# Peptides against a protein of PDB entry 7Q4I, part 209

Target 1, 281 residues: chain A of PDB entry 7Q4I
Amino acid sequence: HENSTIAERLYSEVRVLCWIMTNPSNHQKKARHVKRTWGKRCNKLIFMSSAKDDELDAVALPVGEGRNNLWGKTKEAYKYIYEHHINDADWFLKADDDTYTIVENMRYMLYPYSPETPVYFGCKFKPYVKQGYMSGGAGYVLSREAVRRFVVEALPNPKLCKSDNSGAEDVEIGKCLQNVNVLAGDSRDSNGRGRFFPFVPEHHLIPSHTDKKFWYWQYIFYKTDEGLDCCSDNAISFHYVSPNQMYVLDYLIYHLRPYGIINTPDALPNKLAVGELMPEI

## One batch from the design tools (peptide; made by RFdiffusion4, then SolubleMPNN)

Design b2_p27_7_s1 (from b2_p27_7, 17 letters changed)
Fold by OpenDDE base, seed 5:
Structure b2_p27_7_s1 (fold): chain B 281 residues (1-281), chain A 27 residues (1-27)
Amino acid sequence: as target 1 above (281 residues)
Amino acid sequence: SELEEFIKKATEESIKLDEKIRVKDPY
């Protein structure tokens, strides 16, 4: 009933390893629902935890649990990926166990880029890091080269990357990546709409006339609007998605169809050279 | 129906999460 030829092509050409930040208490509550929904569309799916779970495919990283250890877990996760899986994918997505990702849309965004380009994408925030950093909750995706630089060049050098496990993981990885010349890419579509979102769809889609003092408006790197123009038609991620909402989103995105409407995909852009980015919007 | 109950529960959870997010402190 559907034609997935292009999606299948991109699945093969734009290989994505998704690693999910989780903990033992969330294996059953959250992580398994990622595995049963959007996670199945990754080329490789790994759950990074402090305890092994063979049913979930969870890895026990040598870190403690708690918010104060998220940076430590991120470092160990990418070390693990580099050691075991660096050639299993072209792109490496970090997501939380309450992040929902439309992997096909991510592949579409990533298609023109070389995985040998030191770049990463996500919801870009402007504070703390000169080039910006990607919001942890929205999920962020590193090229293979970005992972290599992070693990091989940044992590071993305390001057380039924080040695202890404390701090905001998204800020810290952003600092590290900047220090090894990994570019903070622009994930917006051709209309200037965002693709990675640190909140649930409703938060972005529904104009609330929120106080412009709301931290998000001060943090976003690129100007964005609320309402339907907030989000790309090819949006990639949302955060704070409950387990139940993951199934709802799966239904809405992959099953529910308005009869008689044929969605024709846009043509793929030209591939970029190594080190080349898409033109500024 | 089971579906209605599911939708209701999911919606309520989403709202609660959204409210929590809106009051999030800056990093």
Scores: peptide ipSAE 0.036, ipTM 0.661, DockQ to the pose 0.611
Fold by OpenDDE base, seed 1:
Structure b2_p27_7_s1 (fold): chain B 281 residues (1-281), chain A 27 residues (1-27)
Amino acid sequence: as target 1 above (281 residues)
Amino acid sequence: SELEEFIKKATEESIKLDEKIRVKDPY
């Protein structure tokens, strides 16, 4: 009874490789639940870890565990992707093992862009990086050209990219990408609503949930409101999603239907030229 | 709104997570 014609088209035309940041202790606890839910909707799914797991399709990166090694994992993950998988997809998503992603909505956002455009998308934060950087927890997606520039141009140059493995992962990649002229895109919809979220839906949807002293309000690049107007109807990601909540979200998004309501998708926008971005809102 | 009221009630199960987020170091 389901019509997925447009989603199937986008699956073919907007190919996404998803790599999941994880560790050996989370392979069974968290990562396998990503694989069983939203991760199955990626064109390719890879788990980046410090230990190999053939059942999970986990890659053992030559890095240690802990927060001080997250930047190291990100560098090695993209090196691995560039070496083995750069032609397997058009777009390359980083997500955590507690990030939930609606991949169809991401494909819709990415559809007009060329993968040869040096751009990346996510929840944009304003500190530390002039153009902004994307929140690590919300997940961020690089174009194929962005991956190439990161791995080939930025990583080998200590003046462009931090050589050690310490630091905030999302800030450090943001600095590197800016230094090679990869643009920090605007992921908001046509109404100015966000699509990538660094928290669970509840924390964004509840009005006045946090005071204005909460760090998030000082970090968010674009002004946003709480409540129902916080989030796009085509939202892409949420963070701090438990394994059980992933199955709930899968049910709510892909199975639960209000009888008698038919959603007609908006028409796809025109494709942009290489280097062209959508107009600013 | 009716939906906002529903969401607010759902927060009872997310109190512990809320506390974690509020005191989170951004990096």
Scores: peptide ipSAE 0.023, ipTM 0.588, DockQ to the pose 0.210
Fold by OpenDDE base, seed 3:
Structure b2_p27_7_s1 (fold): chain B 281 residues (1-281), chain A 27 residues (1-27)
Amino acid sequence: as target 1 above (281 residues)
Amino acid sequence: SELEEFIKKATEESIKLDEKIRVKDPY
């Protein structure tokens, strides 16, 4: 009933490997629901854990469990990807087991970029890293070249990349990537609306009388509006999405349609040269 | 609903926990 020709083209031309940060206690509770919803739209889906799970396609990384080991998991995950899967995709998404991702919208954003451009995208935060870094919870996507630089150039050098497993995962990878000249891209749409979100849709869409002192407003790299103008029509990710909410989002995004409203997709932009970025807004 | 309240509370707790982690110098 749907015309998915463009989506199918992008699926082929913009290959995405999604790796999901999880742990053994969440394999059944959270990770399986990612696999049953948005994860099925990735070209390759891998769950990075401390224990193997053949049903889930989970990889046992040589890391301990706990919040203090998230940076360790990220390093080992990308080492694993580089060793086994670097040619299986063009782009490499990190997401949590409570992140929901609209993969088609991500492919649309990534389409003009060369995977050989050292760039990564996500919800950009401004503290700690000069060029900014991408929020861990919102998920972030590295180009193939970015993965190569991270694994081959950054990780082996303690001066470029933290060798221990402590620290905020998203900040630490952001530092490493900056040190090897991987650019922190702008994921906003042409209207300046964000695409990667570190919270659930409700928290972004509904103007809350949140205290201006809320940490998020100090962390966000780009100024964003609240309410309906907060989010791109082509939004990519949301965080803190429960398993039940993942199924709701899947239904709303991919199944529920208002009768008589036909969406005509915008034309694809021109492809950029290697090293070229979209102009800043 | 009880479910909505549970989800809301769980989300708020998660956000607060993340805030505490980020405010504490992880270095």
Scores: peptide ipSAE 0.034, ipTM 0.692, DockQ to the pose 0.166; fails the geometry check
Fold by OpenDDE base, seed 4:
Structure b2_p27_7_s1 (fold): chain B 281 residues (1-281), chain A 27 residues (1-27)
Amino acid sequence: as target 1 above (281 residues)
Amino acid sequence: SELEEFIKKATEESIKLDEKIRVKDPY
């Protein structure tokens, strides 16, 4: 017996379209496992590729494959979403085919925000972009207004958004979004714990005090602790999750229960006005 | 202690993972 009434409510009120960055070689190897696990909890799930796959629901974007084309793929993906799906959801998540997402936790984070607020969330990094940008691997979620501004205002203007398809896609979209006044939100919980993670849970949960030179510590926008305090109890995403680990996570999160422990969800916060963000922690 | 050894091992594994990830994707 499980009570999912609140989750069902949020599913209806906080509609999320998830698009997955993939390629034809990963359709069967990785992407299908996203579809079979966390992706089924999105209101809409689309796989963005260079080849069509009707079984996967993959879209063939007019881009080449390779790391140097990821930015091009991201631009085309959001153009596709804007053209075909902008009203199908309130929020638009980009994730990789090795990202795992707890969509219910994302809906909880997003609930107070208006989709008409120009904002996006993820694991915020500090380099290259003044307000920060969101890690591509951790996944990032744009409001409907953010998508509109990106596609309609930023992309057509080479002064605001890089026209070439080269570059780090997460940095480039971060620059574009900043240039159209889409705010890089704070995805941390009320205790200051992160929700979007660019690595697997083990990497964040296990202290690595000896490696202070690890690039992540120079990139992370907000100070974070190691160990159990690293991560919100309502964490949203992890990266570098293998296909097998996706099923393990699905089991652990959605099936495995400690008998006799009843988790009562926190009350939903008040909704924010359009343009309003949660207070800084 | 047993706990210290566990932490040490976990840390070493984490470092190896970090290196692997860094080489794969520095962003």
Scores: peptide ipSAE 0.027, ipTM 0.594, DockQ to the pose 0.178; fails the geometry check

Design b2_p27_7_s2 (from b2_p27_7, 18 letters changed)
Fold by OpenDDE base, seed 3:
Structure b2_p27_7_s2 (fold): chain B 281 residues (1-281), chain A 27 residues (1-27)
Amino acid sequence: as target 1 above (281 residues)
Amino acid sequence: DELEKFIKEAIEESIKYDEEKRVKNPY
């Protein structure tokens, strides 16, 4: 027996459209497993591909396949969302077909924010973009206003947004969003712990898994620790999650329970005004 | 466990590839 009343409330009040970056070769191998696990908890789930798949609910974007086209796919994906789905959600999550997301934790983080605030969240990296940018692998979520600004203001202007499809997808969208005054939010919890992670849980939770020279430590915008202190109790995403690991995570998070331990959720924070961010931690 | 080893190796290779991509093609 579970009480999901608060989760159900947040499902209604914090509507999330999740779009999944995929390709035709991964429809069955990876994307299908997203749909069968965490993707079912999104208010709307769309797979962005180069080929249509009605069973998967995949959209054929007018882009080529290959790693060099990821930026092109992102631009076309958000154009598609803006044209067809901008009112279907309040928040718009990009994830890869090997990203796992705890959508309830994302709704909890987003709850105080207005979707009319030009903001986006994810694992913030510091290089290349002055305010930082969100790691593509960890997934990132845009407010409705952020999507509007990206599609309507940034994309049509080559001075604000890169016209060609080359480059690092996450860096390029980060530049575009900064140029239209979309704020790179702080996704950390009240204890300063991260919520979006560009690697599997093991890589973050196990101390000394990476050496001090690992690029990640130079890229992270906020100070982070290893071990259990790395990650929020309300962590949102992990990357490089295999299909099998998605089912394991689903079981561990949503089914496995330690008998006799009852968690009472904290009260929801007050809602912020339009344009207001949470105080710096 | 062969599967665990395979997954670990695949992830490590993916991380290395991404690192190289970020360094070689930042734009």
Scores: peptide ipSAE 0.023, ipTM 0.566, DockQ to the pose 0.160; fails the geometry check
Fold by OpenDDE base, seed 5:
Structure b2_p27_7_s2 (fold): chain B 281 residues (1-281), chain A 27 residues (1-27)
Amino acid sequence: as target 1 above (281 residues)
Amino acid sequence: DELEKFIKEAIEESIKYDEEKRVKNPY
């Protein structure tokens, strides 16, 4: 027995459309397991593919497969969302078919923000884009206004957004969004801990004295630690999560409970005005 | 399990690809 009253409230007030980047070869192997785990907690769940799959609810985008077409698929996915689903949600999450997301924690982070604020969140990286960009693997979430600006203002203009389908999709969308004044938000909690993670929990939680030369430390926009201090208690996403690990995470997060320990949720912050961001830490 | 092996290998390849992509600084 659980009290999910506040989660139900946020489900209604902070509507999230999740679109999953996948391909036909991964429909059964990966995407189906997203649908059976964390994807069911989205207000709307769509799988973006190159082939239609009615069982999965996959959309066939007019793109080829392969890593060199991820940017093309991202552009077509958001075009599809804008055309068919822009009013179905307030926030629009991109995730991979091996990303795990705690949607309730994302709703908590997003609650104070207006969906009409041109902002997006994720694991912010510092290279290539002045304001930073969000890691593709960790997943990133756009406000409704950010989607509108991306599709209507950026995509049609080759000077603002790359017209070909090549390049790193996360960098390219980051450039496009910056060019239309969509802000790269700070997804850290009040303690300065990250919420979106481009690796599995194990890689973040276990101090491995990783080579300080590891690319991640050079790419991360905000300073971060390893160990338990790496991650917010309200962490949102992890990447490279296998199908089996998705079920394990689902069990650990939503089913396994230490008897006699009750989590009392923090009070919700005040809502921000349109265009307003949370103060810097 | 062949599927598990396949998925594991795919993940490892993906991680390697991402690392190489970011380290090479293609921009």
Scores: peptide ipSAE 0.141, ipTM 0.760, DockQ to the pose 0.159
Fold by OpenDDE base, seed 2:
Structure b2_p27_7_s2 (fold): chain B 281 residues (1-281), chain A 27 residues (1-27)
Amino acid sequence: as target 1 above (281 residues)
Amino acid sequence: DELEKFIKEAIEESIKYDEEKRVKNPY
C-alpha cells in the first residue's frame, strides 16, 4: 500500500503540460513509449510532429523534419500551446521522445513558484547566453508567463527572437527568453545537486565516467560533482533513454520497493511571491 | 547551423567515448 496524497495534491496544484518533440518516423518507435510510461503522469501530453496521429495525440506543425527545423518546431509548438492550451496548465515542459521525466519531482521543484513568474528551468548551460540557457535534451519547463512572453512579446519581434527556423533550438529559445526578461532559474536542490540531466543516469552517477575534456564540464552553468552527489534524490529528467529503458525506469521508480524502507517526504516549502525566486545556494 | 552541428557532433563523440569507457571500466 502506498500513500500518494501529496503527489495527488501537487498533480492538481502544479499542472504540467508536457509537449514531446518527435517526428513521424518515431511515433511508434519512441513517442508511443513516452505515452505509455512517464508521459501519462503529465496533466496534458501532446506530441509535436510534422504529421497528425490521433492514436498518439500528435499535432502536425507547419514545419519540415530534420535537425535544421527543431527551432521552427519549438516556435510553432509554443504558438500552438499558447493558442489552445495556455490555461490548461501552469507549467509547460519541452522534452524529446528519448527523455525520461519524473513528473512528481518536477512538481515538487515548481511548487513554490508562481506560474505568473517569468521563469524557466532545466539543465542550465553557460555558453552563448549571458544568463545561461537550458539544455534541449534534458528538457526544460516554462511558466505560463514565460510562454506568454515568448509567444506574444519575443516571437513577433525579429530583434528579440530569430525569425528563421535554423539554429540550435535550446540556444535560440534561451536568447529569446532572455530578451523578454524570462529568468533562467536554478533547478538544483537544497544540497546543490542537479535535477535535469542531458544524459542517461549512468553517465552522471558513475565517478570519472567522462574525462575533464568532456564538453559537458565546459557547458554546465553550475559546478557539479560526479557519483551519487551528482544528482538530486528528487532528480527530474534524463536524456538518451531508450524505449526499453523507459519501462525499466518506470518499474524501478514506481513499482519496485525495498521492503521495510519507508521514506517520509520533506515538508513543502512556502510559496514565493510573483517574481520571487528561491535564494541562490 | 554551425552551432547546432558543433553541439550535435560533440554529443555524439562524447557518447561514443563514454560507451567505450564503460566497457573498459564499468565502475
Scores: peptide ipSAE 0.026, ipTM 0.548, DockQ to the pose 0.039
Fold by OpenDDE base, seed 4:
Structure b2_p27_7_s2 (fold): chain B 281 residues (1-281), chain A 27 residues (1-27)
Amino acid sequence: as target 1 above (281 residues)
Amino acid sequence: DELEKFIKEAIEESIKYDEEKRVKNPY
């Protein structure tokens, strides 16, 4: 009974390759559930690991396991994408194996942008990188041009991009991207509400007496409110989503409907020229 | 629910880990 015509159009016009950061111990425990839920809605889905898994479609990157190698995995993942898949999509999403993504909402956000614009989106954090960087856990999406600049211009130059595999991967890629003039975009909706979230919905939606000392409030680039105004109606991602919660979210978002309420999608915005960004809110 | 408790604890631990990692990495 659903009319998915616009979603189908965006699926074809805003092609997204999703790569999932995982490891061999999480192939069955976590990554498989991404593949069985939101990952199905990507135009292409690749799991980046240290071991090949044909059932999962996992790639064995030439990196060791451990938290100290996440930056190494990110570099090798984008090198792999550039070598094998740069023309298979327009946009390239990094997510963790416990990130949940509403891909249709991401396509809606990305629709006006040219993939030849050097830009990337996510939950923008303000420390360490002047223009900001995107939270690794919330997932971040690079344009095709951003991937090209990262792999071709940044990675080969140790002055622009850290050659060592150590460090916080989200900060390090943020530094590299800034150094090659890839813009840290604003992923907020027209009401100024966030779309990428580094935590589960409950953490954002439920006003907690959050200690203002909580690191998140110091890290967020844009001011955000708690409660229902925290999150866009077109939210894109949440982090720390368990496998079971992925299926719950899939049900709530794609299956559960209030009878008699018809959601009419907003009109698509005009497409931007290459290099053009949406006006600041 | 033991599962809910486990999930909650795992999330809290992950958040704490991220906080410690970010706070301890003065750039």
Scores: peptide ipSAE 0.031, ipTM 0.649, DockQ to the pose 0.161

Design b2_p27_7_s3 (from b2_p27_7, 19 letters changed)
Fold by OpenDDE base, seed 4:
Structure b2_p27_7_s3 (fold): chain B 281 residues (1-281), chain A 27 residues (1-27)
Amino acid sequence: as target 1 above (281 residues)
Amino acid sequence: DELLKFIEEALKESIEKDEKKSVKNPY
């Protein structure tokens, strides 16, 4: 039998609402598989779409479809969350319908932080935003206070937040959050290893020594080592995960066990005060 | 660790095959 006592504790103490960016054409093809895999481990799971789907629990946001409307969809999604769900969770994860998330590892990372701290986490990129922004594909998680500041302080002010629906959604939310003093946190583990990944595991685990021109190396905020040292043992997310790969990952992470190896979880860190961050590594 | 290097090389070849299938964009 499996001992899940600490995971159950964190499920209760670190409540996560996951919202999934999707569209009507992907409800059955992609989003359903999120709901059937890692999305079950969220405290609340909502699919943000342009059409309602009661089977999926999809919300029809007042936005058009297409890549040029992703920023509009993100704004409306967080407005919807703030209006209906701000007290249902402590942390609010955005993910794509092809993002895979190990929610327990995210809860472990978030555990020391107050949800009243204006902070968000993800795969931090350095361009366009001074403090950095979080990659949209890797998924990013806002504290409750970050959501409040985004919706109440940033969105209503065209000087702080882009009013039109065009632009890269992850860059635009990153600008808005910076403008309301929401901090771009460091999601790396104590060894400096990343936890949020904008690609599949394979693409991060392998040193791409040959293509130093690959855009990722210019975008990543923190220097990361190549190879197995790229990735935390407590990694949180991967992107471009196919529906079939979601089930494979679920099997590998939650079912497959090497016999005779007992993994003892590390002790939980001390809680941080409101506004306090972990020391930078 | 030679085993880790072997795994890394094998994975590299697999990734290079997959990258040919999908142009990854940060957007």
Scores: peptide ipSAE 0.024, ipTM 0.587, DockQ to the pose 0.166; fails the geometry check
Fold by OpenDDE base, seed 2:
Parts: C-alpha cells; sequence; structure tokens
Structure b2_p27_7_s3 (fold): chain B 281 residues (1-281), chain A 27 residues (1-27)
C-alpha cells in the first residue's frame, strides 16, 4: 500500500489538462499507449488529431496532416481548449504521442505558481526567441492565463502571432507568448537540474562523447551536465519514448520499489503571488 | 552512489553496441 496523500492533494490543487499531439495513423500505434500509461494521471486528457476517435477521446481539429501543419494544429488545439476546457484545469500541457510525462513531478514544480501568472514551462531553448522558447518534443505547460493571452491576445493579431500554419511549432508559440508577455519560466530544480527532456533518458543520463558541435548544446538555454547530474530526481518528461518503453517506465516509476527504502517528499514551497516567479538559479 | 555508476556504465556499453540512431533535429 502506497501513501499517496500528498500526490492526491496536488492532483486536486494543481489540475492539469494534457493534450496530446497525434494523427489518425498514430491513434492505435502510439496515442492509445499514452492513454494507458502516463495520460491516465492527468486531470483531463485530450488527443488532438485530424479525425475523431471516441475510444481515444480524440478531437478532430480543422487542420491538415503533415509535419508542416504542426503549428496550425497547436493553434487550433489551444483555441479548442480555451473554448471548451479553460476552467477544467489550472495548467495545460502539450505533449507528443511519444512523450512520457511524470505528472506528479510536474504538479510539484507548478505548485507554488498561480495559474493566473502568465508563465509557461518546459525544456528552454535559447535561439530565435529572446527570452527563449520551450522544446516541442519535451512537452511544455502553460498556465491558464498563458492560454488566455495566447488565444485572445496573440492569435488574433498577425503582428504578434504568425497567421499561417508553417514554421517550427515550438518556436512559433514561443514568439507569440513572448509578444503577449507570457514568461518563459525556469523548470530546473533547486539544484539547477533539468526536468523536461527532449530525448529519451539514456541520451541524457549517459555521458556521450557527443561532439561539442551537437546542436543540443547550442540550443539549451541553461547549462546542463551529462550523467546523473543531468536530471532532477523529480524529472517531468522524456521524448522519443516508444509505446513499449512507456509501459516499462510506468513499471519502473510506479511499481518497482527497492525493499526497505522509503522516500520522504520534501516540504511544499510557499505559494507565490500572481505574477511572481521562483528565483532563477 | 556506486550502484548508479554501475547502471550508467552498463547503459553506456549497451548504447555503444546498438546502432547509432540517426541524428535528430530539434524540429
Amino acid sequence: as target 1 above (281 residues)
Amino acid sequence: DELLKFIEEALKESIEKDEKKSVKNPY
């Protein structure tokens, strides 16, 4: 028997709507495995597609399929959320159908913040956007106020937000959010370790003799280390996780326990005022 | 933690034996 009292409290106080970027060809191959694993720990789970699927709870957005339409799908997804679900949650996570998320760790990170603070979190990249932007693959989470500003203030104005559907989805939303004063938050833990990861755990945990020319090292906003120091003990997401790996991660994180080791959670931080951020590390 | 170091080493060896995955781009 697990004592989940704090996790249950955070489930109620830090409500998360997760929307999954998918397409009809991936409903059975990928998306259903998100629903059967980490997606069940969201307060609300919606699959954003081009076709309806009642078994999956997939929404048919008025967008075409293809890599060049990801930005269009993101705009329509947040419009749909704002219209139908803006009061169903406090925080709104975008993830891919091959992103794995530890939702409890995300609630812990978000706990001190007001959902009325215009902020979003993820794996912050430094290029193209002055304040940075969040990697699309690692997943990113908007406050309720950030969604409001994006949909109501940014999207209707072509000077603030790109009206066409082309471009890198994560860069384009990052530009739009910056233009409406939504802050790119720091998702690192108190030790300066990252929580959102644009690759599988193995790529971050294993010191790679990766050439210092690898694009990732030029894109990361914050300095990160390789090995075990790369990653928070409360890591939130990984990308390029296969359907089978999602079940493995569910087993390892939620079922497998070393006998005789009891983890006590840290005390919750104080709540921040509206508009207040945690100090940068 | 010696156990964690062991796991890291074992994972490194496993990855090195696997075919190098294609270079992924940020988009």
Scores: peptide ipSAE 0.024, ipTM 0.531, DockQ to the pose 0.143
Fold by OpenDDE base, seed 1:
Structure b2_p27_7_s3 (fold): chain B 281 residues (1-281), chain A 27 residues (1-27)
Amino acid sequence: as target 1 above (281 residues)
Amino acid sequence: DELLKFIEEALKESIEKDEKKSVKNPY
């Protein structure tokens, strides 16, 4: 028997629409496993594709496939959300079809913030954008006001937002959001530990001198340690999670329990006013 | 992680069996 009273409260008070970046070749291979695991814990789940899939609830966006069209797909996805779903949630998560998300931990991080605050969260990177931008693979979450500003103020203006579909989607949305005064929030916990991760848990928990980790340390906005101090106990996301690993993570996080150990959740923080942020650590 | 790998293999086999029998989610 579990006591989920606080999680149920946050499910109602911190409503999250999750949209999943996918393509027709990945509907069966990847996206369906998101739907069967962590995606079921979103208040609304939508798969953004170039083809409709009635089994998956996939939307066919008017874009081509391939890496050169990811920015185009992100723009059309947020336009679609604004037109059809802007009132269905308070927060709007982008994730890839190989991102795993602990939605309850995201609701906990978001709880003090107003959805009318122009803010977004994720794994913050420092290059290309002065305030930083959020890693595409780790997933990033926009407030309702951030989505409004992106779609209504940024996208229609070529001086504020790139009109063509080329470029790194996470960098381009980061530029657009900065240009409409959407703040790049701090996702770290009270101990300064990260919550959004652009790699699998193993790559963050175990020190590695791979070339990929070398660039990561140059890109990360906040200084972080390797090993057990890398990651919050309330971590939100991991990237490059295989379909099989999604079910493993779902089992380990939600089903597997050490008998006789009961975790008491920390008290919820006070709610912030519109436009207020948590202090940076 | 050897434990994670073991669990992954066990869950994979379970999922493959369930997918042959039912379209239901494993959890």
Scores: peptide ipSAE 0.018, ipTM 0.474, DockQ to the pose 0.055
Fold by OpenDDE base, seed 3:
Structure b2_p27_7_s3 (fold): chain B 281 residues (1-281), chain A 27 residues (1-27)
Amino acid sequence: as target 1 above (281 residues)
Amino acid sequence: DELLKFIEEALKESIEKDEKKSVKNPY
């Protein structure tokens, strides 16, 4: 019914391990719906929790629960990945149990980059970190080299990476990664449109009469337009997506088709050398 | 854009049926 040859190629060449930030109370309520929707399109899917769940494939990390432990959970999650799974993928996505991800669009963005390049991508925010940091809710993806540097070079050094489990998770990993020269990449498309979104599609696509004083406009690293021009045609992620909305998005993206309209994908770009980035627009 | 309108309406209906989050915090 459809031609997925290019998507299948990218699935093999751009291997993504997705780890999902969750907790025991959300295993059934949220995490299982990630597993049943977009998570099945990852090369490997792991749920990072405080309790083991064999049905979900959840890992019990040695951390407490609560908002103040999210940074601790992220550190332990990447330690676990480095120890057990560093060779199982080329790229390592963090997402929340209410993040929705179009994994094929992420593979397309990542294709030109070497996994040995110390880089990570997401929704880049400006405050607190000089090069910027990636929004935790939108999800962010590290190269294999970025994971290595984070776990081996940053985490063991309290001067480079916060030893305490407190703080904003996304800001703290952003500081650690900057301190080991992991580059905060530009995830925008060739038209300068964003791909990672810290809110639901509705909040990005619908021009809100929201006050220009809304924190998001001060935090966003790259200026983006509102409305249809806000978002790439190859958008990667949205946050605050309910379980019901995940199924709606799965239907709209992967099942619903306008009859007689065939999308021809653009040619893949040339691969970059190790350490090379796409030109900034 | 009719597609955008369709997506917007579908999402609105889904959101209205779900419990609205009171505060959207990045962390």
Scores: peptide ipSAE 0.021, ipTM 0.546, DockQ to the pose 0.202

